# Peptides against a protein of PDB entry 6GMG, part 15

Target 1, 331 residues: chain A of PDB entry 6GMG
Amino acid sequence: DSDDRVTPPAEPLDRMPDPYRPSYGRAETVVNNYIRKWQQVYSHRDGRKQQMTEEQREWLSYGCVGVTWVNSGQYPTNRLAFASFDEDRFKNELKNGRPRSGETRAEFEGRVAKESFDEEKGFQRAREVASVMNRALENAHDESAYLDNLKKELANGNDALRNEDARSPFYSALRNTPSFKERNGGNHDPSRMKAVIYSKHFWSGQDRSSSADKRKYGDPDAFRPAPGTGLVDMSRDRNIPRSPTSPGEGFVNFDYGWFGAQTEADADKTVWTHGNHYHAPNGSLGAMHVYESKFRNWSEGYSDFDRGAYVITFIPKSWNTAPDKVKQGWP

## One batch from the design tools (peptide; aimed at target 1 C64 D255)

Design b1_p20_1 (made by RFdiffusion4)
Pose (drawn by RFdiffusion4):
Structure b1_p20_1 (pose): chain A 331 residues (1-331), chain P 20 residues (1-20)
Amino acid sequence: as target 1 above (331 residues)
Amino acid sequence: TNYKQWGYNDISDRIREMYG
């Protein structure tokens, strides 16, 4: 009867996954089966396949956060985040539009702010920034050389990110990555690391001392990207879900999608890996399923979330959780 | 610290609407 979270059992390294295919842009499989796929194509350490450890299987069993947790080796902090927001469209649609049939002004403002974000450009911005970071750490063998290389390209590229504080989440992203300092990971050598990207969908109205309207319909001024840099201050994100509008209406508080470091230029052809909920086959929600969605399927989102952030973190190059190519389903 | 998803109300129906 218990809807308790259980850890999926260990899968032998030779066990191949059951086949599955995408349908209309998304593929799904039970977590036990995805572990088999992950061990075949994502588990490599210096080219050697590995069994998903008990700890990794535990992390994975927590739901959508589990895929990102496993692939990055760290519970997601969302410290370095990017998004795109059309300020002109937002200001114009506020002073020219009107609420639709059955909207409070708070609901109208909340929706317009939501629709003003552009998740394709947001992902595109994180893409170009991660590329600059990877070029900066290519031949840099200490952090100082990495930061010098990073600032040099940003200044020459006239990127407003060059003026970020030395201790900002941007410039401190590499040094604050635990695997960067680990002797078996980056060992304080930026050349042994790689920038990767995952995405977080979440709710904007997370201030418990704010009006109910913002908790139910969103805070338009919340989690907007700074101009020039596109950085999103994630410090006030507390994993608080959207408040219900009627009794019985439940919302999920967040969703994480793993992109990694795919080389595909078509943002619409990129695959994003995420789970539906925590693993509980003996309980109410049932077993966890891992979803592999095309970008547009992922960025479609849900009414639960009115905000999207594309986050950059680092993993060691010796890993294979962010390969150049990601294939939906199996084989 | 809670590492899983949650809501103010039971979200089981919502999960089924989203992924069912």
Fold by OpenDDE base, seed 4:
Structure b1_p20_1 (fold): chain B 331 residues (1-331), chain A 20 residues (1-20)
Amino acid sequence: as target 1 above (331 residues)
Amino acid sequence: TNYKQWGYNDISDRIREMYG
């Protein structure tokens, strides 16, 4: 329950952020200071700095998802999600591997499944698709032109995504983006939009009708990417956390990391922005903190999660929430 | 209509546990 959630106060547009502090390889700051940085670096609309609005501050206050929310302009729908799963590794380990001492069969299978996902390859796939989409957007002045361009690009690359249904999240993602339809956004002009990426960490064992073991230790068969496309069916993701294995144990429901549209070719040098929890300065959780992590630290995730997805959405090119280069920390 | 949820647990604790 977030009844104690508070919207961070407004920060003057001209206020410079305080230095971030190093935190286990990450740059960390309190949410108010992130707002200051955001206003200086990411707030630009048509090249002009903007004060973060009350609405945006409210979105941000939701925690990790709030960082993605404020930068993408919408609450994450997670419809266009990608991952990479090594089926051969999974099968081989199940067949030839053994549970660790004290590890149940369910724990073993869940762990093996988790380890069979490749975060780097999943991220690479998302970047590849985003690049294709950006090429399709570049000179398209209506949705029909965009879709035609997209199909052509996919055909040229012999990409399995070309076989997706017209109503699939892949083809419908742009039209379902609120900022695409906004007058000061895309104004229904695809060439005014660009693809951006964020990541979600979550738990696979969310099916209430499944065994308790799957809810506790993971569902090895859940949320796997489709072969060829890399698409993950996220329809069953209801933000249900991992079930406790012992009394008093609790797990986080999800984690979101914002990447945007960085052009850094080396994945390890990319910066991911995320929050720790919803903002509750007068509550038990305390003030929200924002982290800027390198890919290594982001992609490692936590024991709370056994799935990672890389999601594509769209923002107007006039926004600076997804610049080509992102610097970690301040200054 | 998507139900909007929030991050309600402290990820900072996990970071400390992993790297501290």
Scores: peptide ipSAE 0.344, ipTM 0.861, DockQ to the pose 0.258
OpenDDE base, seeds 1, 2, 3, 5: peptide ipSAE 0.339, 0.329, 0.324, 0.326; ipTM 0.856, 0.849, 0.848, 0.849

Design b1_p20_1_s1 (made by RFdiffusion4, then SolubleMPNN; from b1_p20_1, 10 letters changed)
Fold by OpenDDE base, seed 5:
Structure b1_p20_1_s1 (fold): chain B 331 residues (1-331), chain A 20 residues (1-20)
Amino acid sequence: as target 1 above (331 residues)
Amino acid sequence: PNYTQWGYEDFTARVKKLYG
């Protein structure tokens, strides 16, 4: 039960991490040890190491979302999300494909839809947009300048995002970022901020008014990216898990992976940090573990989810939670 | 707010299932 959640204790600032354990191509460690690594590597504010605060440790204790939470500085709102969907593939497979033996039509359609998403292209799109945003941020000292720069960049690239409404999450994301407004954060200066990326895995069939089949096997029409922009409307994501297909079956509501602002050009070499569950050392779930996974391991996801979104948010440049290079594991 | 309203499973177990 969620009531078993415990905030991990503080770790001394100078305590070095124990070695991570290899785990199916990932690097894995207990949450307390991740805190140690975090303090050594990611905690820096204005170049100085910081002890993870009680508040941050509490955020982290929530599991997979906690990793993104502590590194982004806010609970994920997921408003600026990107994905890639191959409409032609989807239509073709629906028309010419056949359900597998024992597969219902609804299950078939859900599977085909899931397979029509390209995680790598979705990630690439998010990185592209983040790059554009970072260029727009670089010399902008107020929001107006940032927005003007952004529009110019988009126009130069003939990007469909230039046609988005001013109230779109795309344009409003920065001003809606708490750390942008903080004195020790952006202090309302866009040039002090940088775009970062995290990923969310979730279930498409969340509409309670839809058919049971969609809730069990996915809604093929839900959470598709808009053509040209790649934007996903996440407003209908209410963290509702997949419905059981058999008695006793249960699914998790979401998974989050933190990427940050790595500059590694090869997607397959990028590192994604995520947690397994909330920290319950005295409960049935046990202690929280943190994983550092390569993109392949992250993007594979689980049967719990049929959607993956890559979300852009912002953090102050003074934070080191999103360094250019992330090393997997320890040492 | 309860961010764990729908509960969590042990992802480690699932990872083992996928890669073990």
Scores: peptide ipSAE 0.028, ipTM 0.690, DockQ to the pose 0.301
OpenDDE base, seeds 1, 2, 3, 4: peptide ipSAE 0.027, 0.027, 0.027, 0.027; ipTM 0.688, 0.685, 0.697, 0.693; seeds 2, 3, 4 fail the geometry check

Design b1_p20_1_s2 (made by RFdiffusion4, then SolubleMPNN; from b1_p20_1, 8 letters changed)
Fold by OpenDDE base, seed 4:
Structure b1_p20_1_s2 (fold): chain B 331 residues (1-331), chain A 20 residues (1-20)
Amino acid sequence: as target 1 above (331 residues)
Amino acid sequence: PNYTQWGYEDITERIKKLYG
């Protein structure tokens, strides 16, 4: 029950983290120890370490989404999301493939759709777009200049995003970022902002008016990226989990992973930070743990989810929540 | 916005299932 969520206590600014422990290829620690690491490594504003505020600790306490929340500075809106879907693979497998023994047609179609998404290509698309945005942000001192730069960059690259509507999430994302408008943030100066990336795993079968089979086994047609742009319409994502296929079965509604703005060219070497659940030290779930995973482990996901999206948002350059290099674990 | 939406279950168990 959400009522047993607790805000982690404050940690002294000078307290060093305890060593992380290895956990199935990941680095794992309790939330309070992550706060210690965060204060030493990611808390810097204008080059100065900061103690994680009560508000930030409260955000963090919400679990996997909390990690992204505290580092991005806002609750994820997921408006600017990218993915990669192999339409040819999907069609060919549906036509030529066969359900496994005991697998229903709906299960088969859902599985084939899930397998037709390419997490690595989706991530690369997001990184590509983030790079374009970062170039457009450079030396742009108002939103108009940023948008003009962005359109020019897209035109030069013959990118289909150039045809998006001015009101689309792609063009409106910056202006809708609270930290962009903050005096100590962007102060309405695009050149003070940078694009960052996080990932969301979720379930495709969220339409309550659809068939039970789609809710149980996935909706093959839902949350596909648009051709050319890679944009995913996330408007129908209501954080509804997969429906149980048997009595007593339950699924998680979503998972979030924070990437930020790492410059590591090899996707497999990138680090993703995420939480297991909301912090409930006195409840059945227990204390929240934070994981730092490599892309391989993050992108694999779980059976709870059949969709993965890579989302772009913005943070002030003065924040160090998205450094160029992220080290897994401690020390 | 309502910020009360979060994960309901322990993802740690999912990790264990993948490797256990």
Scores: peptide ipSAE 0.261, ipTM 0.807, DockQ to the pose 0.307
OpenDDE base, seeds 1, 2, 3, 5: peptide ipSAE 0.256, 0.260, 0.261, 0.244; ipTM 0.802, 0.806, 0.805, 0.795; seeds 3, 5 fail the geometry check

Design b1_p20_1_s3 (made by RFdiffusion4, then SolubleMPNN; from b1_p20_1, 12 letters changed)
Fold by OpenDDE base, seed 3:
Structure b1_p20_1_s3 (fold): chain B 331 residues (1-331), chain A 20 residues (1-20)
Amino acid sequence: as target 1 above (331 residues)
Amino acid sequence: MNLTQYGYEDFTERVKKLYG
């Protein structure tokens, strides 16, 4: 499907971006212009701005996932994912609610499940955990110290994550981060790293052995967070899109939104950066566009997806791809 | 294997469905 994908050309380091345009409450621009913004704002290593490398431009060309890829430094593994699900609401709505006119039972159940996820609470949980991790990182100069700090923090907060296995994504995420091991990155020093957040929207009905109805309308039981921890088992996410419900209908495989490490306390004011599709300027999809959305616009998602997860990963503090303040658009 | 973002529906159309 990506046969017509093209790597965007290099942009001069000092070239300033053109103004973004409004798009349904978002700021939107073409990928090349985002590269210009990225170089001015997010490219800094050790305080020095950098031209986006060919490799990074190649990553970016992958679409929404490319935005997260270029800013996180690695292709998303999505192993440390959080969400919030209101089980009481789900049960109550199933019991007392009714399918809409023309809505099948499966469609009704899928919709109710989707609506039972609380994106804001999921995001808040991820931020909470990221904060704990950052505290654990701050004065830890080896992984052992980091893990000890992390356990102490969790114990102090009586957090259920303290019961996770040492090999769980929660505890293994740092050591499995390539930039942590890089000489110019973390250099195996946790205190040189910080936790960052991105989000993935995807389809729940990915089990090919399940009913067609689940593939079409969602699997109400799939990808729910574990009680207490909020962790979502993402192992069954194979990037399979929603199945068509009518001839000619098609859905996107996933959507990624980059948040980073913004310190804005009001979730509604946080900015999420994402792309529309892979870059194919000479193809049917056209040039890739990058969107900067407020949380409300991001979290609403699309009918393509019925799950949202908020994922934690790590980047070196020397990178400026996750600043504390993100401004929507340009200028 | 690294995957690209792909779909049968253009993103613009999805946005229109959401906000139109």
Scores: peptide ipSAE 0.234, ipTM 0.797, DockQ to the pose 0.427
OpenDDE base, seeds 1, 2, 4, 5: peptide ipSAE 0.025, 0.027, 0.166, 0.026; ipTM 0.677, 0.707, 0.765, 0.709

Design b1_p20_1_s4 (made by RFdiffusion4, then SolubleMPNN; from b1_p20_1, 7 letters changed)
Fold by OpenDDE base, seed 1:
Structure b1_p20_1_s4 (fold): chain B 331 residues (1-331), chain A 20 residues (1-20)
Amino acid sequence: as target 1 above (331 residues)
Amino acid sequence: MNYTQWGYEDITPRIKELYG
């Protein structure tokens, strides 16, 4: 129950963070200390440090999604999502593989489907597309110019995204970004915006009209990327968690990780920021904690999820929530 | 804004299970 959620109090602008602690390969801290770090490192607008507003603190308090929310400036819509799925591996494993001891056919198929996704390739595809978008944005001073540039870039690379409908999430993403239209944001000038990336982990078996096996063990056919483009149709993602396989078992509905616009070429060295749960210092869950994980730890995910998507959105270049380099922990 | 319908759960135990 999220009714016991509390908005973290304001932190003085000049208050320095306490050291992060190592936690199972990650850097970990309490949410208020993350606010301190955020104000020192990520809060800058036009190069000027800012105190996290009450609204931003409220967004952050929602946990894992809150980290992405506060840094992207909007609640994740997840419309422009990418993944990589090895169809040949999937088919071959189904044909030639066998269930493990005690594993049902449905469990086997769900597991094989999960294992046929490549998180690194999915992330790489998102980065590739973000780079193309950034090139298209660079000297475009209206949306028409941006779209023209984008189409030219895609044509030059023979990218299947060039065939997407004009109303697709791919082409409509910029115009649907609130900060693009804000006077102190993009001010309707694409060249003032940049593409950023976050990731969502979620469950494939969300269709309540499907078999119980799919809800428990995954739907092998759900949320696959389209061939050529890598786009995932996220319209059927309703934040429904995995169904329990035994009495008393429960699963988390989703996890979000913020990447931003890091330039580190080695995926394994990139840093992902995420939260454990909503902030409930007076409740059973306790205070929210923020984690900074390397890609290996982030992309591994949990048994709660069998899908990972890498999503592109946009922020103003004047924001520093997505710097070229992210340092793990403090100091 | 489209908020989650199912609330939030603690992911921390999962981290501990995998790496602890």
Scores: peptide ipSAE 0.252, ipTM 0.800, DockQ to the pose 0.271
OpenDDE base, seeds 2, 3, 4, 5: peptide ipSAE 0.243, 0.202, 0.213, 0.215; ipTM 0.797, 0.788, 0.790, 0.788

Design b1_p20_2 (made by RFdiffusion4)
Pose (drawn by RFdiffusion4):
Structure b1_p20_2 (pose): chain A 331 residues (1-331), chain P 20 residues (1-20)
Amino acid sequence: as target 1 above (331 residues)
Amino acid sequence: SYRPALTEAEAERFNAIQSH
């Protein structure tokens, strides 16, 4: 009867996954089966396949956060985040639009702010920034050389990110990555690391001391990207879900999607990996399922979330959780 | 949609567990 979270059992390294295919842009499989796929194509350490450890299986069982947690080796901090927001569209649709049949002004403003974000450009911005970071760390064997290389390309590219504080989440992203300092990971050598991207969908109205309207319909001024850099201050994100509008209405507080470092130029052809909920086959929600969605399917989101952030972190190059190519389903 | 609609109690429990 217990809807307790259970850890999926260990899968032998030779066990192949059951086949599955995408339908209308999304593929899904039970977590036990995804572990088999993950061990075949994502588990490599210096090209050697590995069994998903007990710890990794435990992380994965927590739901959508589990895929990112496992692939990055750290619970997501969302410290370095990017998004795109059309300020002109937002200001124009506020002073020229009107609420629809059955909207409070707070609901109208919340929706317009939501629709003003562009998740394709937001992902595209994280893409170009991660590429600059990877070029900066290619031949840099200490952090100082990495930061010099990073600032040099940003200045020459006239990127406002060059003026970020030395201790900002941007410039400190590499040094604050635990695997960067681990002797078996980056060992303080930026050339052994790689920038990767995952996405977080979340709610904007997370201030518990704010009006109910913002908790139910969103805070338009919250989690907007800074101009020029596109950085999103995630420090006030506390994993607080959207408040219900009527009794019985439940909302999920966040969703994480793993992109990795795919080389596909078509943002619409990129695959994003995420789970539906925590693993509980003997309970109410049932077993955890891992979903592999095309970008548009992922970026469609839900009414639970009115904000999207695309986050950059680092993993060692010796890993294979962010390969150049990600295939939906199996084989 | 890959998630069904949840009741408020279900969502609270769901959110509590995955928030680690």
Fold by OpenDDE base, seed 5:
Structure b1_p20_2 (fold): chain B 331 residues (1-331), chain A 20 residues (1-20)
Amino acid sequence: as target 1 above (331 residues)
Amino acid sequence: SYRPALTEAEAERFNAIQSH
C-alpha cells in the first residue's frame, strides 16, 4: 500500500557508505546507504558537501522517480523529451512480418512498434541537443541571449529544432525550470545552468477511448518522435500502466533513470541511477533500493513499458548531482 | 530483483483518473 511510504532518516554528513552489492551489471544498495554516497559525491553546492535535507529525503523516498527528483531538483515534467523511431522498419515489418504463434494482430503491431524504437539513438539525440543547449547557455547572461545563441547554434547545424515555435517545450524549458529562477541557483542567469538528461520508461496504450487491445498490447502510433527534431509529445502520458492481459497480472506505471551530464562518449559505459519502489521499510514492499546500472541494463526496460524517452532539464552548475563521471557502487 | 512500483502520488493520480 502506497500509504506505507516513509521518509528515510537523516544520515550524518561524514558517514561513509557501505559497499554496494553487484547484481548482474548493476550496483545495488539500500536507500539509506545511497544517501550516504549522495552526501559524499553528489551533494556539493559550490564545492561544499551538504547533508541531504528532509525535503530531498522525502523526494527520494518516492522510488524510481525520487532519484531523478532529488538530483534534478524538481519533479519530472517530461516536457522536453526525445526518442528515435525507425519508420521504415516499422512499415516494412508490418507489411512483411507475421504474428508469432498465439500472437494477436494487436500484440504483433504493438511489439513491432516497440522494436522500431532505438534507445541508443534516442539517447544520442538527447545528448546532442543538450550539448547545443550547453553551448547556448555559455556566456548568456539573460534568457534573450540564451535563445538567440540557441537559434544560431541550431541554424549553424541545420537542425530542425530551429523551426520549433517559441512557445514549444524546447525553447521554454529553461524559463520553466524552478532552479533557474532561484537566487542561489541560476538567478535568471543562463550561464549558471547546464542541461542534464534523465530517461522515462512508460506505456504507450494510455488512451482510455482506444481499444482494449491497444491498452493491453500498445498503441503503435502513440508517443512517436517528430521527424527531424526527435521531440516526443508527452502531454498524453498520464502515468497509466499497461492493462493486464491475464487475471492477476499487474503492471507498473513508469520507471525513471538519472544520467545527468556524464561525458563518457561510449553510451554503453554510461551509468544510470534509479530506484525500485517507494521506501516502505515496514510495509510489504520493504526498503527502497537504489541501483546504478549501465546503459544496457537500463535501456532493456521491462515488459511493463513499450516507450523510452530521454528528457532534458536544467540544473545549476553549482550542483554536483550531474558530474562528468559517475562511478558505479562504492568504493 | 529490481522491479519498479507505483509511487504514492502517482497511484493517487491513477486512481483519480480511473474514477472518471
Scores: peptide ipSAE 0.081, ipTM 0.775, DockQ to the pose 0.187
OpenDDE base, seeds 1, 2, 3, 4: peptide ipSAE 0.026, 0.026, 0.023, 0.027; ipTM 0.674, 0.711, 0.669, 0.697

Design b1_p20_2_s1 (made by RFdiffusion4, then SolubleMPNN; from b1_p20_2, 11 letters changed)
Fold by OpenDDE base, seed 3:
Structure b1_p20_2_s1 (fold): chain B 331 residues (1-331), chain A 20 residues (1-20)
Amino acid sequence: as target 1 above (331 residues)
Amino acid sequence: STRPALTQEQAEKLNKVMNR
């Protein structure tokens, strides 16, 4: 019952986290301890540490999405999403492959589609685009200047995104960011903003009008990136979980991982911050835990999901929620 | 279509099932 969600209590600003260390690429701590870490490392506004507000603690308490929410400053809209799909691999595996023993045709096709997504290339595409956006932001003091810079950068790189409509999520993302318009945020100055990345895992078979097989085993044609741009149409993502394949089976609706703006060039060394579930210390789920996972641990995902998207949004440069370097754990 | 901001209740329901 959602009624079991509790907002974590305030932590003193000077309280240090209890130590925790990564094990097999993942560090784990309880939400209250993450708040302590967040206040020490990520809370800075204009160079000053801040206590996590009640509102921010409430956002965080929502679990995996809460981690992205508190660090991005807004509930994820997922409008500017990227992925990479190997169409040749998909076609070849469908043609030459066979269902496993006991695997239905629909299950086989869903699995092959899932395996045809390349998480690393999807992430790399998002980083490439974020880099272009950051260059466009750097010296732009109004939105028009930003858009002009962005178009120039895309033209110089011969990027297919230059052909996107002016109303597309790609060009409208900045103007639709609340913190861009805030006086203490961007104050309508693009040069005060930076691009950041998070990832969403979700289920492809969300169309209620589709076959039961697609809802159970995935829709091989759903949420594919557009050729050339890598853009994923997320409009059909309604946070609908995978349908059970057996009695008593249940799946989670989504997972979110926060990357921010790390500069580590090696994808395998990047750190993704995410949560297990909403905070319910007095409920059956228990206290929320926060994970700091390496890319391999994050990108592996769960059987609940057959799609991964890498999403770009923006935060003020004055926020320290997306530092150049993220470390797992606490000494 | 501007996706309506998920109500707090909707957001809570969405996070209920994540037992990891």
Scores: peptide ipSAE 0.042, ipTM 0.714, DockQ to the pose 0.078
OpenDDE base, seeds 1, 2, 4, 5: peptide ipSAE 0.027, 0.029, 0.030, 0.031; ipTM 0.690, 0.695, 0.697, 0.715; seeds 1, 2, 5 fail the geometry check

Design b1_p20_2_s2 (made by RFdiffusion4, then SolubleMPNN; from b1_p20_2, 8 letters changed)
Fold by OpenDDE base, seed 1:
Structure b1_p20_2_s2 (fold): chain B 331 residues (1-331), chain A 20 residues (1-20)
Amino acid sequence: as target 1 above (331 residues)
Amino acid sequence: STRPKLTQEEAEKLNAIMSR
C-alpha cells in the first residue's frame, strides 16, 4: 500500500474546538479539531499555551500510537508494563469448562486465557506503582535519591518490586526517559518529573515458530504478569497481528490509549484518549479521528487483541498533557 | 469507524522510527 499518511496542518493557537460528537459513551472528533482542543487544554508548558509543532503533528498523524506519542513526548517503548492474571480461574475454566459449539480446543484455551486477565486490576496495579514512584520523585533532586526513596517506599509496603534487579525496567525507566535529561524538561532533577500511564492492546500469538493454532487463537502462556510484581515481559511484542482464521480476514497490530495522571478514584469514570488509524484524508482510510472513551469502552478492546498492558512512563511536571482532571469531549 | 485500522507497513515504519 502506498504511504498515504499526511501530517495535519497547523491550527491557530487561539482557535476554539468545534463540539465533539457523543457516541455510545465516548466522544469523537476529527484530528484537526483534537489539535485545537490539545492547544487549549494540554499544550501548556510552564503554564503557557503552545501551538502544536510540526513534529508533534507528524507524531499524531500515526493514529492511536500518535495520541500517546504526542502526550508522552516519546515513542512508546512499553518496557514498564503491568497486568493482572487469575491463574486459579484459568485452571478451573480449563478443567471444568467446555468448548462452545464449533470452537476448537485451541480456540477455547485462547479464549479462557484472554478472559482470565482482569483489565481493572491491571490498571489498578499500574496506578499503585505510579503513586509509589511519584512519592519517590517528590523531593529527590538526583537519580540516586530517587532510587533510594523508591526502595524505601517499596520496603514499607512490602512490595515484591523491591526484589527487582537494578537493571530492571522498573528502576531504569526514569533514566531512560529523554524528557528527564532535557534542559526544559526534568534537567536531571527527578522532582521535576511525574509518572504517567498509557495502555496497549496487542496479540499474544506472535511467535512465528509456534503452532498455527497459537497464531490464530492466542498463546495461553504468553505475556502473563509475574506473580507478586505484576510485571509483563514485553520483549517478545513485535507488533505482529493475529493470524487470519478465515480467507479475507485481517487484524490490526495494536491499539494505544492515553490516561496520563488522572486522580479520579473510580476506574469507570476515567477518560482514555485514542485514535482510530493514521491520518489519510485523501486515501481509502480517510481522516484520522480521536476518541475520548470511558474505561469500560477502552478496556473492552477488540477481537484483534487478547492482551492488555498498562505502561508507566514519565513526563515533566511543567507539561499539561496529563492533568489531574480530564473532561470528555467539547465543550 | 471506532475500530483501530493500521497497516503492517505503517507498523513497520513505526518500529523503524523507534529503532533510530
Scores: peptide ipSAE 0.263, ipTM 0.860, DockQ to the pose 0.245
OpenDDE base, seeds 2, 3, 4, 5: peptide ipSAE 0.208, 0.092, 0.058, 0.052; ipTM 0.846, 0.824, 0.702, 0.694

